# Peptides against a protein of PDB entry 4N78, part 149

Target 1, 186 residues: chain A of PDB entry 4N78
Amino acid sequence: HFQVICRLLGYQGIAVVMEELLKVVKSLLQGTILQYVKTLMEVMPKICRLPRHEYGSPGILEFFHHQLKDIVEYAELKTVCFQNLREVGNAILFCLLIEQSLSLEEVCDLLHAAPFQNILPRVHVKEGERLDAKMKRLESKYAPLHLVPLIERLGTPQQIAIAREGDLLTKERLCCGLSMFEVILT
Target 2, 155 residues: chain B of PDB entry 4N78
Amino acid sequence: MAELQMLLEEEIPGGRRALFDSYTNLERVADYCENNYIQSADKQRALEETKAYTTQSLASVAYLINTLANNVLQMLDIQASQLRRMESSINHISQTVDIHKEKVARREIGILTTNKNTSRTHKIIAPANLERPVRYIRKPIDYTILDDIGHGVKW

## One batch from the design tools (peptide; made by RFdiffusion4, then SolubleMPNN)

Design b2_p18_4_s3 (from b2_p18_4, 7 letters changed)
Fold by OpenDDE base, seed 5:
Structure b2_p18_4_s3 (fold): chain B 186 residues (1-186), chain C 155 residues (1-155), chain A 18 residues (1-18)
Amino acid sequence: as target 1 above (186 residues)
Amino acid sequence: as target 2 above (155 residues)
Amino acid sequence: MKSPFEEGMEERLKKLKE
């Protein structure tokens, strides 16, 4: 699904969606979540000492349950605050998955373009074969597919310009060194 | 453009008219030949004359048809060439627009991007100093990342 | 020549410094 979304939206669409999600997340964090956090801070016990270990795990749990009873029983916390946190979480996950999917698409595009851009994969050399010879054969095989040189030879000046620009755009991708998710986390 | 216009407005219509006129002329020639043959005491001579006129008439018509056909073909070729030029122009504009849109889109998404800090796992030492924007170093696309994606042809 | 991506990134960085 995310792959399809990436294909459908493209860079622009993804940007718009992510920007809107960021706004939503910001709104949730600075609005409702912040308010609940402030409220929780106000009702938080000022002094909460660790009970003695002698009470055992159940006793310690009961102690904290008692100390936090008002917080735990705060119905709105469960219904509204946690829901908002889920929404934030979902948004973050969405962004992550979109970025991953986009990266996959970009890599696929790069791979598909590679033969046309004189980018040859490293060939596994079997024992006894010279790497150089194989690479030369591959180069020779794909040489006619080099788009930019072909257009430079046969095309109009305008076509050449477009081809060069297109070639550059094809080579430059986000997956080569840029991250959106890191921006979302800051 | 001038050539196409000449073909459309003058040469082809003129050729059509000439062909029509030739039809009328052929009818006259036929009538003449028929009458001449009937009235002539020398039927052999009349026949030879008819053959000559027929040959001449056929040659004339053939010439007119050929000329007209060539003009029509030329017209079509010119039109086809014009269409191809128009198509090329449209394609050029379309591609230019698409490239522009792509650049805009990339700028937009770029706003939401930062350089991947491939920070080696070293100790999260609190970076005291403001991380200098690591210049985007165009690292060659390592396609090996795709080696794990898909049924790697185990060679 | 900067990539469009980089241009966008730089724009963001400029806005953050302001």
Scores: peptide ipSAE 0.345, ipTM 0.800, DockQ to the pose 0.810
Fold by OpenDDE base, seed 4:
Structure b2_p18_4_s3 (fold): chain B 186 residues (1-186), chain C 155 residues (1-155), chain A 18 residues (1-18)
Amino acid sequence: as target 1 above (186 residues)
Amino acid sequence: as target 2 above (155 residues)
Amino acid sequence: MKSPFEEGMEERLKKLKE
């Protein structure tokens, strides 16, 4: 599903969706969540010391239940605050999954374009074969597929310019060094 | 342009008119041949004359049709060439626009990106010092990063 | 020539400094 969304939206659509999600997250964090956090801070026990271990696990649990009783019984916290936190979490996950899906699409594009851009795969050298000879053979094999040199030889100046720009756009991808998710986390 | 205009305005209409006139003339020739055959005492001579006129008339019409057809074909070839040139121009513009749109889209999404901190260290250590915006040095795209993504095509 | 991605990133950084 996320792959389809990435293909449908493209870079521009993804950017718009991400920007809107960031606005929503910011609004939730600075609005309702902040208010609930402030309220929770007010009702939090000022002094909560660890009970003695001699009370055992049940006694310790009961102690904390008693100390946090007001928080646990706060009905609005369960219904509204947790819902908002879920929305924030879902938004973050959505952004992560979109970025991952986009990266996969970009990788696929790079792999598909590689033979046409003089990007040769790493050759596994079998025992007894010279790496240099194999590399030369591969270069020779893929040389006719090099699009930009081919167009530079046969194409019009306008076609050459478009081919060069297209080649550059094909090579430059977000997955090569940029992250959106890091921006979302800040 | 001048040749196409000449074909459209002069040669093809002229050829059509000539063909129409030829039709009218053929009717006259047919009437003449019929009357000549009826009135002639030498029916064999009249028949031979009719054959000659018929052959000549058919040849003339065939020539007119062929000339007109060739002119129409030439016109269509010129128009086809013009359409191809126009298509090429439109394609060029379309590609230029698409490239521009792509660049704009990339700038927009770029606003939402930051440089990947390649440091493997999972420790979200709050960077104490606001690292100076490291000038994005265009490092050559290391495609080896793709080696770990997906089942590598075993060549 | 900077990539369009880089241009966008720089624009964001400029706005954040502002």
Scores: peptide ipSAE 0.339, ipTM 0.793, DockQ to the pose 0.771; fails the geometry check
Fold by OpenDDE base, seed 1:
Structure b2_p18_4_s3 (fold): chain B 186 residues (1-186), chain C 155 residues (1-155), chain A 18 residues (1-18)
Amino acid sequence: as target 1 above (186 residues)
Amino acid sequence: as target 2 above (155 residues)
Amino acid sequence: MKSPFEEGMEERLKKLKE
């Protein structure tokens, strides 16, 4: 599903969705969540001492339950605050999955373009074969597919310019060194 | 443009008119030859004259048809060439627009990006110092990083 | 020449410094 979304939206659509999602997250964090956090801080016990270990686990639990009774019984915390936190969590996950899907799509594009851009995979060399000889053979095999040099030889100046720009855009991808998710986490 | 216009407005219509006039003339020549043959005491001479007129008329018609056909072919070639040029121009504009749109889109999504921190350090480093944006060094795309992703074609 | 991605990133950084 996320792959389809990435293909459908493209860079522009993803950017718009991510921006709007960030606005929603910001609104949730600065609005309802902040208010609940402030309220929780106000009702938090000022002094919470660790009870004696002699009371055992049940006694310790009862102690903390009593101290946090007002917080635990706060119904709006469970319904509204946790729901908002869930929405924030879902938004973060959505961003992560979109970025991962986009990266996969970009990698696929790079792989598909590679033969046309003189980008050759490292060939496994069997024992006794010269790596250089194999690479030269591979280069010779794919040389006719090199798009930019081909257009430079046969194309008009305008076509050459477009081909070069297209080649550059094909090579430059987010997955090569950029992260959106890191921005979302900050 | 001038050549195409001349073909469309002058040469082809002129050729068609000439051909039509030639047909009318052929009928007159035929009538003349028939009457000449009937009225002539020397039928052999009349026949030879008819053959000469027929040959001349056929040659003339053939010439007119050939000229007209060549002009039509030339017109079509020019039109085809113009269409190809227009197509090329449209494609060029379309590609330019697409490249521009792509650049805009990339800038927009770029606003939402930062450099990947290679630091394996699990430490939730509280961003104390705004790390100076590490200059994104365009590293050549190492596709070997993808070797572990997917079923590589084992050669 | 900077990539469009880098241009966008730099724009963000400029806005954050302002």
Scores: peptide ipSAE 0.344, ipTM 0.799, DockQ to the pose 0.810
Fold by OpenDDE base, seed 3:
Structure b2_p18_4_s3 (fold): chain B 186 residues (1-186), chain C 155 residues (1-155), chain A 18 residues (1-18)
Amino acid sequence: as target 1 above (186 residues)
Amino acid sequence: as target 2 above (155 residues)
Amino acid sequence: MKSPFEEGMEERLKKLKE
């Protein structure tokens, strides 16, 4: 599903969706969540002394439960605050998954373009075969597919310019050194 | 442009008119030959004359048809060439627009990106120093780094 | 020549400094 979304939206669509999600997250964090956090801080016991160890683990738990009873029983915390936190979490996960899917698409594009861009795969040399001979054969096999040199030889100046720009755009991808998710986490 | 205009406005219409006129003339020649054959005492001579007129008329019509056909073919070739040029121009514009749109889209998404910190260390250490945007050194993309990611995606 | 991605990043950084 995320792959299809990435293909459908493209870079521009993804950017728009991410920006809107960031706005929503910001609104949730600065609005409702912040208000609840402030309220919780006000209701939080100022002095919570550690109970004596003699009460054992159950007694200690009951003590803390009693001290935090007002917080735990705060109905709006469960219904509204936790829901908003879930929404924020879902938004973050969505962004992560979109970025991952986009990276996969970019990798696929790079791999598909490689034969046309004089990018040869690393040849596994079987025992007894000369690496140089295999590389030469591979180069010869893919030489006719090199798009930019082909267009430079046969194309118009305009076609050459377009081919070069297209080649550059094909090579430059986000997955090569850029991250959106890191921006979302800041 | 001048040649195409001449073909469309003068040569082809003129050729069509000439061909139509030739049809009318052929009918007259046929009537003449028939009457001449019926009225002539020397049927052999009349037949030879008919053959001569028929040959001449057919040759004339063939010439007119050939000329007209060549002019039409020439017209079509010129028009085809013009269409190819137009198509090439449209394709060029389309590609230019697509490249531009792609660049714009990339700028937009770029606003939402930061440099990947390749540091293997799990510590999400907020890079203290805003490392100067490392000038994107157009290093040849080593696609081998992607080999580990691609093996699991079954298409 | 900067990539369009980098241009976008720089634009964001400029806005944040502002």
Scores: peptide ipSAE 0.324, ipTM 0.791, DockQ to the pose 0.780; fails the geometry check

Design b2_p18_4_s4 (from b2_p18_4, 6 letters changed)
Fold by OpenDDE base, seed 5:
Order: sequence, then structure tokens, then C-alpha cells
Structure b2_p18_4_s4 (fold): chain B 186 residues (1-186), chain C 155 residues (1-155), chain A 18 residues (1-18)
Amino acid sequence: as target 1 above (186 residues)
Amino acid sequence: as target 2 above (155 residues)
Amino acid sequence: MKSPFEEGMEERKKKLEE
């Protein structure tokens, strides 16, 4: 699904969606969640000491349950606050998955373009084969596919300019060193 | 442009008119030949004359048709060439627009990006001639991510 | 020449510094 979304939206659509999600997250965090957190802080016990270990795990749990009773029983916390947190979580996950999917698409594009851009794959050399010979063979095989040189030779000046620009755009991808997800976490 | 205009406005219409006129002339020639044959005491001579006129008339019509046909073909070739040029221009504009849109889109998404914090691995003391860091750290695209996508060419 | 992506990043940086 995310791959399809990435394909459909492209960079522009993804950017728009991400921006809107960030706005939503910001609104949730600075609004409702912040208010609930403030309220929770107000009702938090001022003094909550660790009970003695002699009470055992159940006793300790009961102690904390009692101390936090007002918080645990706060109905809006369960319904509204947690829902908002889920929404934030979903937004984060969405962003992550979109970025991953986009990266995959970009990698695919790069791979598909590579033969046309004089980017040769790393060849596994089997025992007994010379790497140089294989590379030379590959170079010879793909030489006719080099698009920019071909267009430079046969194309109009306008076509050459477009080809160069297209080549550059093809080579430059987010996956090469940029992260959207880090921005979201920030 | 001038050549096409000449073909469309002068040569082709002129050729059509000439062909039409030739029809009228052929009718006159036919009438003449018929009358000549009837009135002539020497039927053989009259027949030979008719043959000559017929041949001449056919040749003239053939010439007119050929000329007209060639002009039409030339017109079509010029028009085809014009269409190809227009197509090329449109394609160029379209591609330029697409590239521009792509750049805009990339700028927009770029606003939402940051450089991946590569963990400061140990400063490999690069020798002094700092080749200008090719800013495009082409992180080798880990193509292994695609290993699961598609028929892995088992070499 | 900066990539469009980098241009966008710089724009963001500028906005954050303002």
C-alpha cells in the first residue's frame, strides 16, 4: 500500500501529506496532549516513596495503584489522551513507512537507470575469471546504452540540455543521504 | 511557408483548373477528329491524325496529372515536416515543464529532510590533500534492499 | 549547483533561524 501511495503521490504529494501530518502532530502535542499532561502532573502525588520490599510485588503494586488511583481512573485519559497518542503514533509510523517505501522506489529507479548512466554493477568474479576482463566486457556491453553521450552525439542542443538535466535528477535521490523521518522526530 | 502557400494557393488549384480545361480541350479534339474522319477522303490519313492527337492529348493529361500529383505530395511532405517540428517543440516544452515541476517537488520535500547523522566513525586522518569533499556522498545505495524484489539473477 | 533537495533544506534552516 505504501509503495502504491508513493508512486501515486510522488515527491510533491508526499511532501504535502508529510507537512499536513506534522501540523496535525504538532497540534495534538501542543494542544490536547499537553493539557492532559499538565493535568496529570497536577494530580500526581507530590511524595511517592518506594514502599518497603517486605510488601512484596502485589503490595507494591497496590501501593502504586492507590497512589495513582486518580490518574488511572481518569476517564478522559483512556479515551481521549490515549487516542491522541495513537494518532501521533500512527502518524509517525506512516511517515516512517512512506520514507522507507520512497527509498525503495528511489533505489529501484537508480538501479534501472544505472546501465544508461555508465554505472556498472559490481560483478562477482568466479574463480578463474579476471575482474578486469569482466568489467571490460560489461563496459562494452553497456556502452551503447549511455544516454547522455548518445544524445550529445546525435541530439539537438535542447535535447542535450534536457538529457543532462534529467541525468542529474535521476542521480540525485533522497536515499543518498537525506532523511525525512529524522525531521519528524525532531 | 512560402512554398507551401504557393502550392496551396497557386500550384494545386492551377493544376486542377488546367486539368479541367484539358477536359474541354479533349472534347474539342475529339469532335475535330470525328469530323475530320467523316469529311476526309483519305480515311487512313485521318485515322493517323486522330492517333496522333489522341497520343498528344493523353500525354498532356498524363503530364498534368503527374504534375498535380507531385505538387500534392510535396504539399503533404511539407505539412508532415511542419507537424513534426511542432511535435518536437511541444515535447520540448512538456519536458521542460516536467523537469521544472520535478525540481519544485524536490525542493518541497527537501524542506522536510535533513542529513542523516552518520555516526562519527573515527576520523580517518585523510592525508592533507583534502580532495574537495564531493558533497554528494553517494552513499552506496544498498541494493540489497532490492534483493527480495524480483527474480534475483542467480548467477 | 545545489540539488533541489538541498535548496529545500537550506530554506528550512533559514526559517528555523528566523
Scores: peptide ipSAE 0.341, ipTM 0.795, DockQ to the pose 0.819
Fold by OpenDDE base, seed 4:
Structure b2_p18_4_s4 (fold): chain B 186 residues (1-186), chain C 155 residues (1-155), chain A 18 residues (1-18)
Amino acid sequence: as target 1 above (186 residues)
Amino acid sequence: as target 2 above (155 residues)
Amino acid sequence: MKSPFEEGMEERKKKLEE
């Protein structure tokens, strides 16, 4: 589903969706969540010492339940605050999954374009074959597919310019060194 | 352009008129031949004359049709060439617009991106020092990063 | 020539500094 969304939206559509999601997340964090956090801070016990281990796990649990009783019984926390946190979480996950899907699409595009851009795959040399000879053979095999040199030889100046720009756009991808998710986390 | 205009305005209409006139003339010739055959005492001579006129008339019509057909074909070839040129121009404009749109889209998404900190260290250590904006050094695209993504096509 | 992506990042940086 995310792959289809990435293909449908493209870079521009993804950018718009991400910007809107960031606005929503910001609104949730600075609004309702912040208010609930402030309220929770007010009702939190000022002094909560770790009970002695001698009380055992059940006793320690009961102690914390008693100390946090007011928080646990706060009905609005369970319904509204947790819902908003889920929305924020879903937005973050959505952004992550979109970025991952976009990266996969970009990788696929790069792989498909590679033969046309003089990018040769890493050659596994079988035992006994010279790496240099195999590389030369591959270069010779893919040489006719090099699009930009071919167009430079046979095309009009306008076609050459478009081919060069297209080649550059094909090579330059986000997955090569850029992250959107890091921006979302800041 | 001048040749196409001449074909459209003069040669093809002129050829059509000539063909129409030839049709009318053929009818007159047919009437003449029929009457001449009926009135002539020498039926053999009249028949030979009719054959001659018929052959001449058919040859003339065939010539007119051929000339008109060639002119129409020439017109279509010129128009086809013009359409190809127009298509090429439209394609060029379309590609230019698409490239521009792509650049704009990339700028927009670029606003939402930051450089990947390659430091494999899982520790989200808040970098104490505001790292100077590392000048984006166009590092050659290392496609080896793709080797770890997906089931590598073993070549 | 800067990539369009880089241009976008620079624009964001400029906006944050403003």
Scores: peptide ipSAE 0.337, ipTM 0.786, DockQ to the pose 0.777; fails the geometry check
Fold by OpenDDE base, seed 1:
Structure b2_p18_4_s4 (fold): chain B 186 residues (1-186), chain C 155 residues (1-155), chain A 18 residues (1-18)
Amino acid sequence: as target 1 above (186 residues)
Amino acid sequence: as target 2 above (155 residues)
Amino acid sequence: MKSPFEEGMEERKKKLEE
């Protein structure tokens, strides 16, 4: 599903969706969540001492339950605050999955374009074969597919310019060193 | 453009008119030849004259048809070339617009990106005290210690 | 020549510094 979304939206659509999600997350964090956090801080026990180990696990649990009774019984915390936190979490996960899917799509595009851009995969050299000879053979094999040099030889100046720009846009991808998710976490 | 205009406005219409005029002329020639043959005392001479006029008329019509056909073909070739040029221009504009849109889109998403912090592999500062590799002598786990525990099927 | 992605990133950086 995320791959389809990435293909459908493209860079622009993804950017718009992510920007809107960030706005929603910001609104949730600065609004409802912040208010609940402030309220929780106010009702938090000022002094919470560790009970004696002699009370055992049940006694310790009861002690903390008593100290946190007001927090635990705060019904709005369970319904509204946790729901908002879930929404934030879902938004973060959505952004992560979109970025991953986009990266995969970009890698696929790069791989598909590689033969046309004189980008050759590293050939596994069997023992005894010269790497250089294999690479030269591959270069010779794919030389007719090099789009930009072909257009430079046969195309109009306008076509050459477009081909060069297109080649550059094809080579430059987010997956080559940029992260959106790191920005979202910020 | 001037050549196409001349073909469309002058040469092709002119050729069509000439062909039509040739048709009317052929009828007149036919009538003349028929009357000449009937009235002539020398029928052989009249026949030879008719053959000459017929050959000339056919040659003229053939020439007019050929000229008109060539002009029409030339017109079509020019139009085809113009269409190809227009298509090329449209494609160029379309590609330019697409590239521009792509650049804009990339800038927009770029606003939401940062450089991947290659986590500097914290040089695991090997603690200065190289704990002497205690040669972990893998003592073979003697499983015979478990022989007395459980209802194992004594083979 | 900076990529459009880098241009966008720089724009963000400028906005954050403002």
Scores: peptide ipSAE 0.352, ipTM 0.798, DockQ to the pose 0.799; fails the geometry check
Fold by OpenDDE base, seed 3:
Structure b2_p18_4_s4 (fold): chain B 186 residues (1-186), chain C 155 residues (1-155), chain A 18 residues (1-18)
Amino acid sequence: as target 1 above (186 residues)
Amino acid sequence: as target 2 above (155 residues)
Amino acid sequence: MKSPFEEGMEERKKKLEE
């Protein structure tokens, strides 16, 4: 599903969706969630001393439950806060999955373009075969597919310019060193 | 442009008119030959004259048809060439627009991106110091790093 | 020539500095 979304939206569509999600997340964080957090901080006991170990684990637990009773009761009553946090979480996950899917698509594009861009795959050399001979054979096999040199030889100046720009755009991808998810986390 | 216009407005219409006129003339020649053969006492001479007129008329028509056909073919070739040039121009414009749109889209998504910190450690450590935008040194993309990601191209 | 991605990043940086 995310792959289909990436293909349908493209870079522009993904950018728009991500921007809108960031706005929604910001609104949730600065609005409802912040208000609840502030309220919870006000109700938080200012002095919570560690109970004596002599009370044992059950006694210590009861102590903390009693100290946090107001907070627990408030949190249970304010289920909206948890829903908003869920929405934020879903938005973050969505962004992550979109980025991953986009990266996969970019990798596929790079792999498909490789034969046309004079990018040869690593050849597994079996024992006894010369790497150089195999590489030369591959070079010879794919030489006619090199698009930019072919167009430079046979094409018009306009076609050459377009081919060079297209080649550059094909090679430059986000997956090569850029992350959207890091921006979302900041 | 001038050649195509001449073909469309003068040569081809003129050839069509000439061919039509030749049809009318052929009918007259046929009538003449028929009457001449019927009225002539020397049937052999009349037949030879008919053969001569028939040959001449057929040659004339053949010439007119050939000329007209060549002009039509030339017209079509010129038009085909014009269409090819137009198609090429449209394709170039379309490709240029697509490249431009792609660049715009990449700028937009670029606003939402930052450089990946290649630090080996999986710890989502918020990079404290925004490392200076490392000038994107166009390091040749080592695509081999991607070999382990996704459906490995089984070559 | 900077990539379009880099241009976008620079634009963001400028906006944050204003």
Scores: peptide ipSAE 0.321, ipTM 0.785, DockQ to the pose 0.800

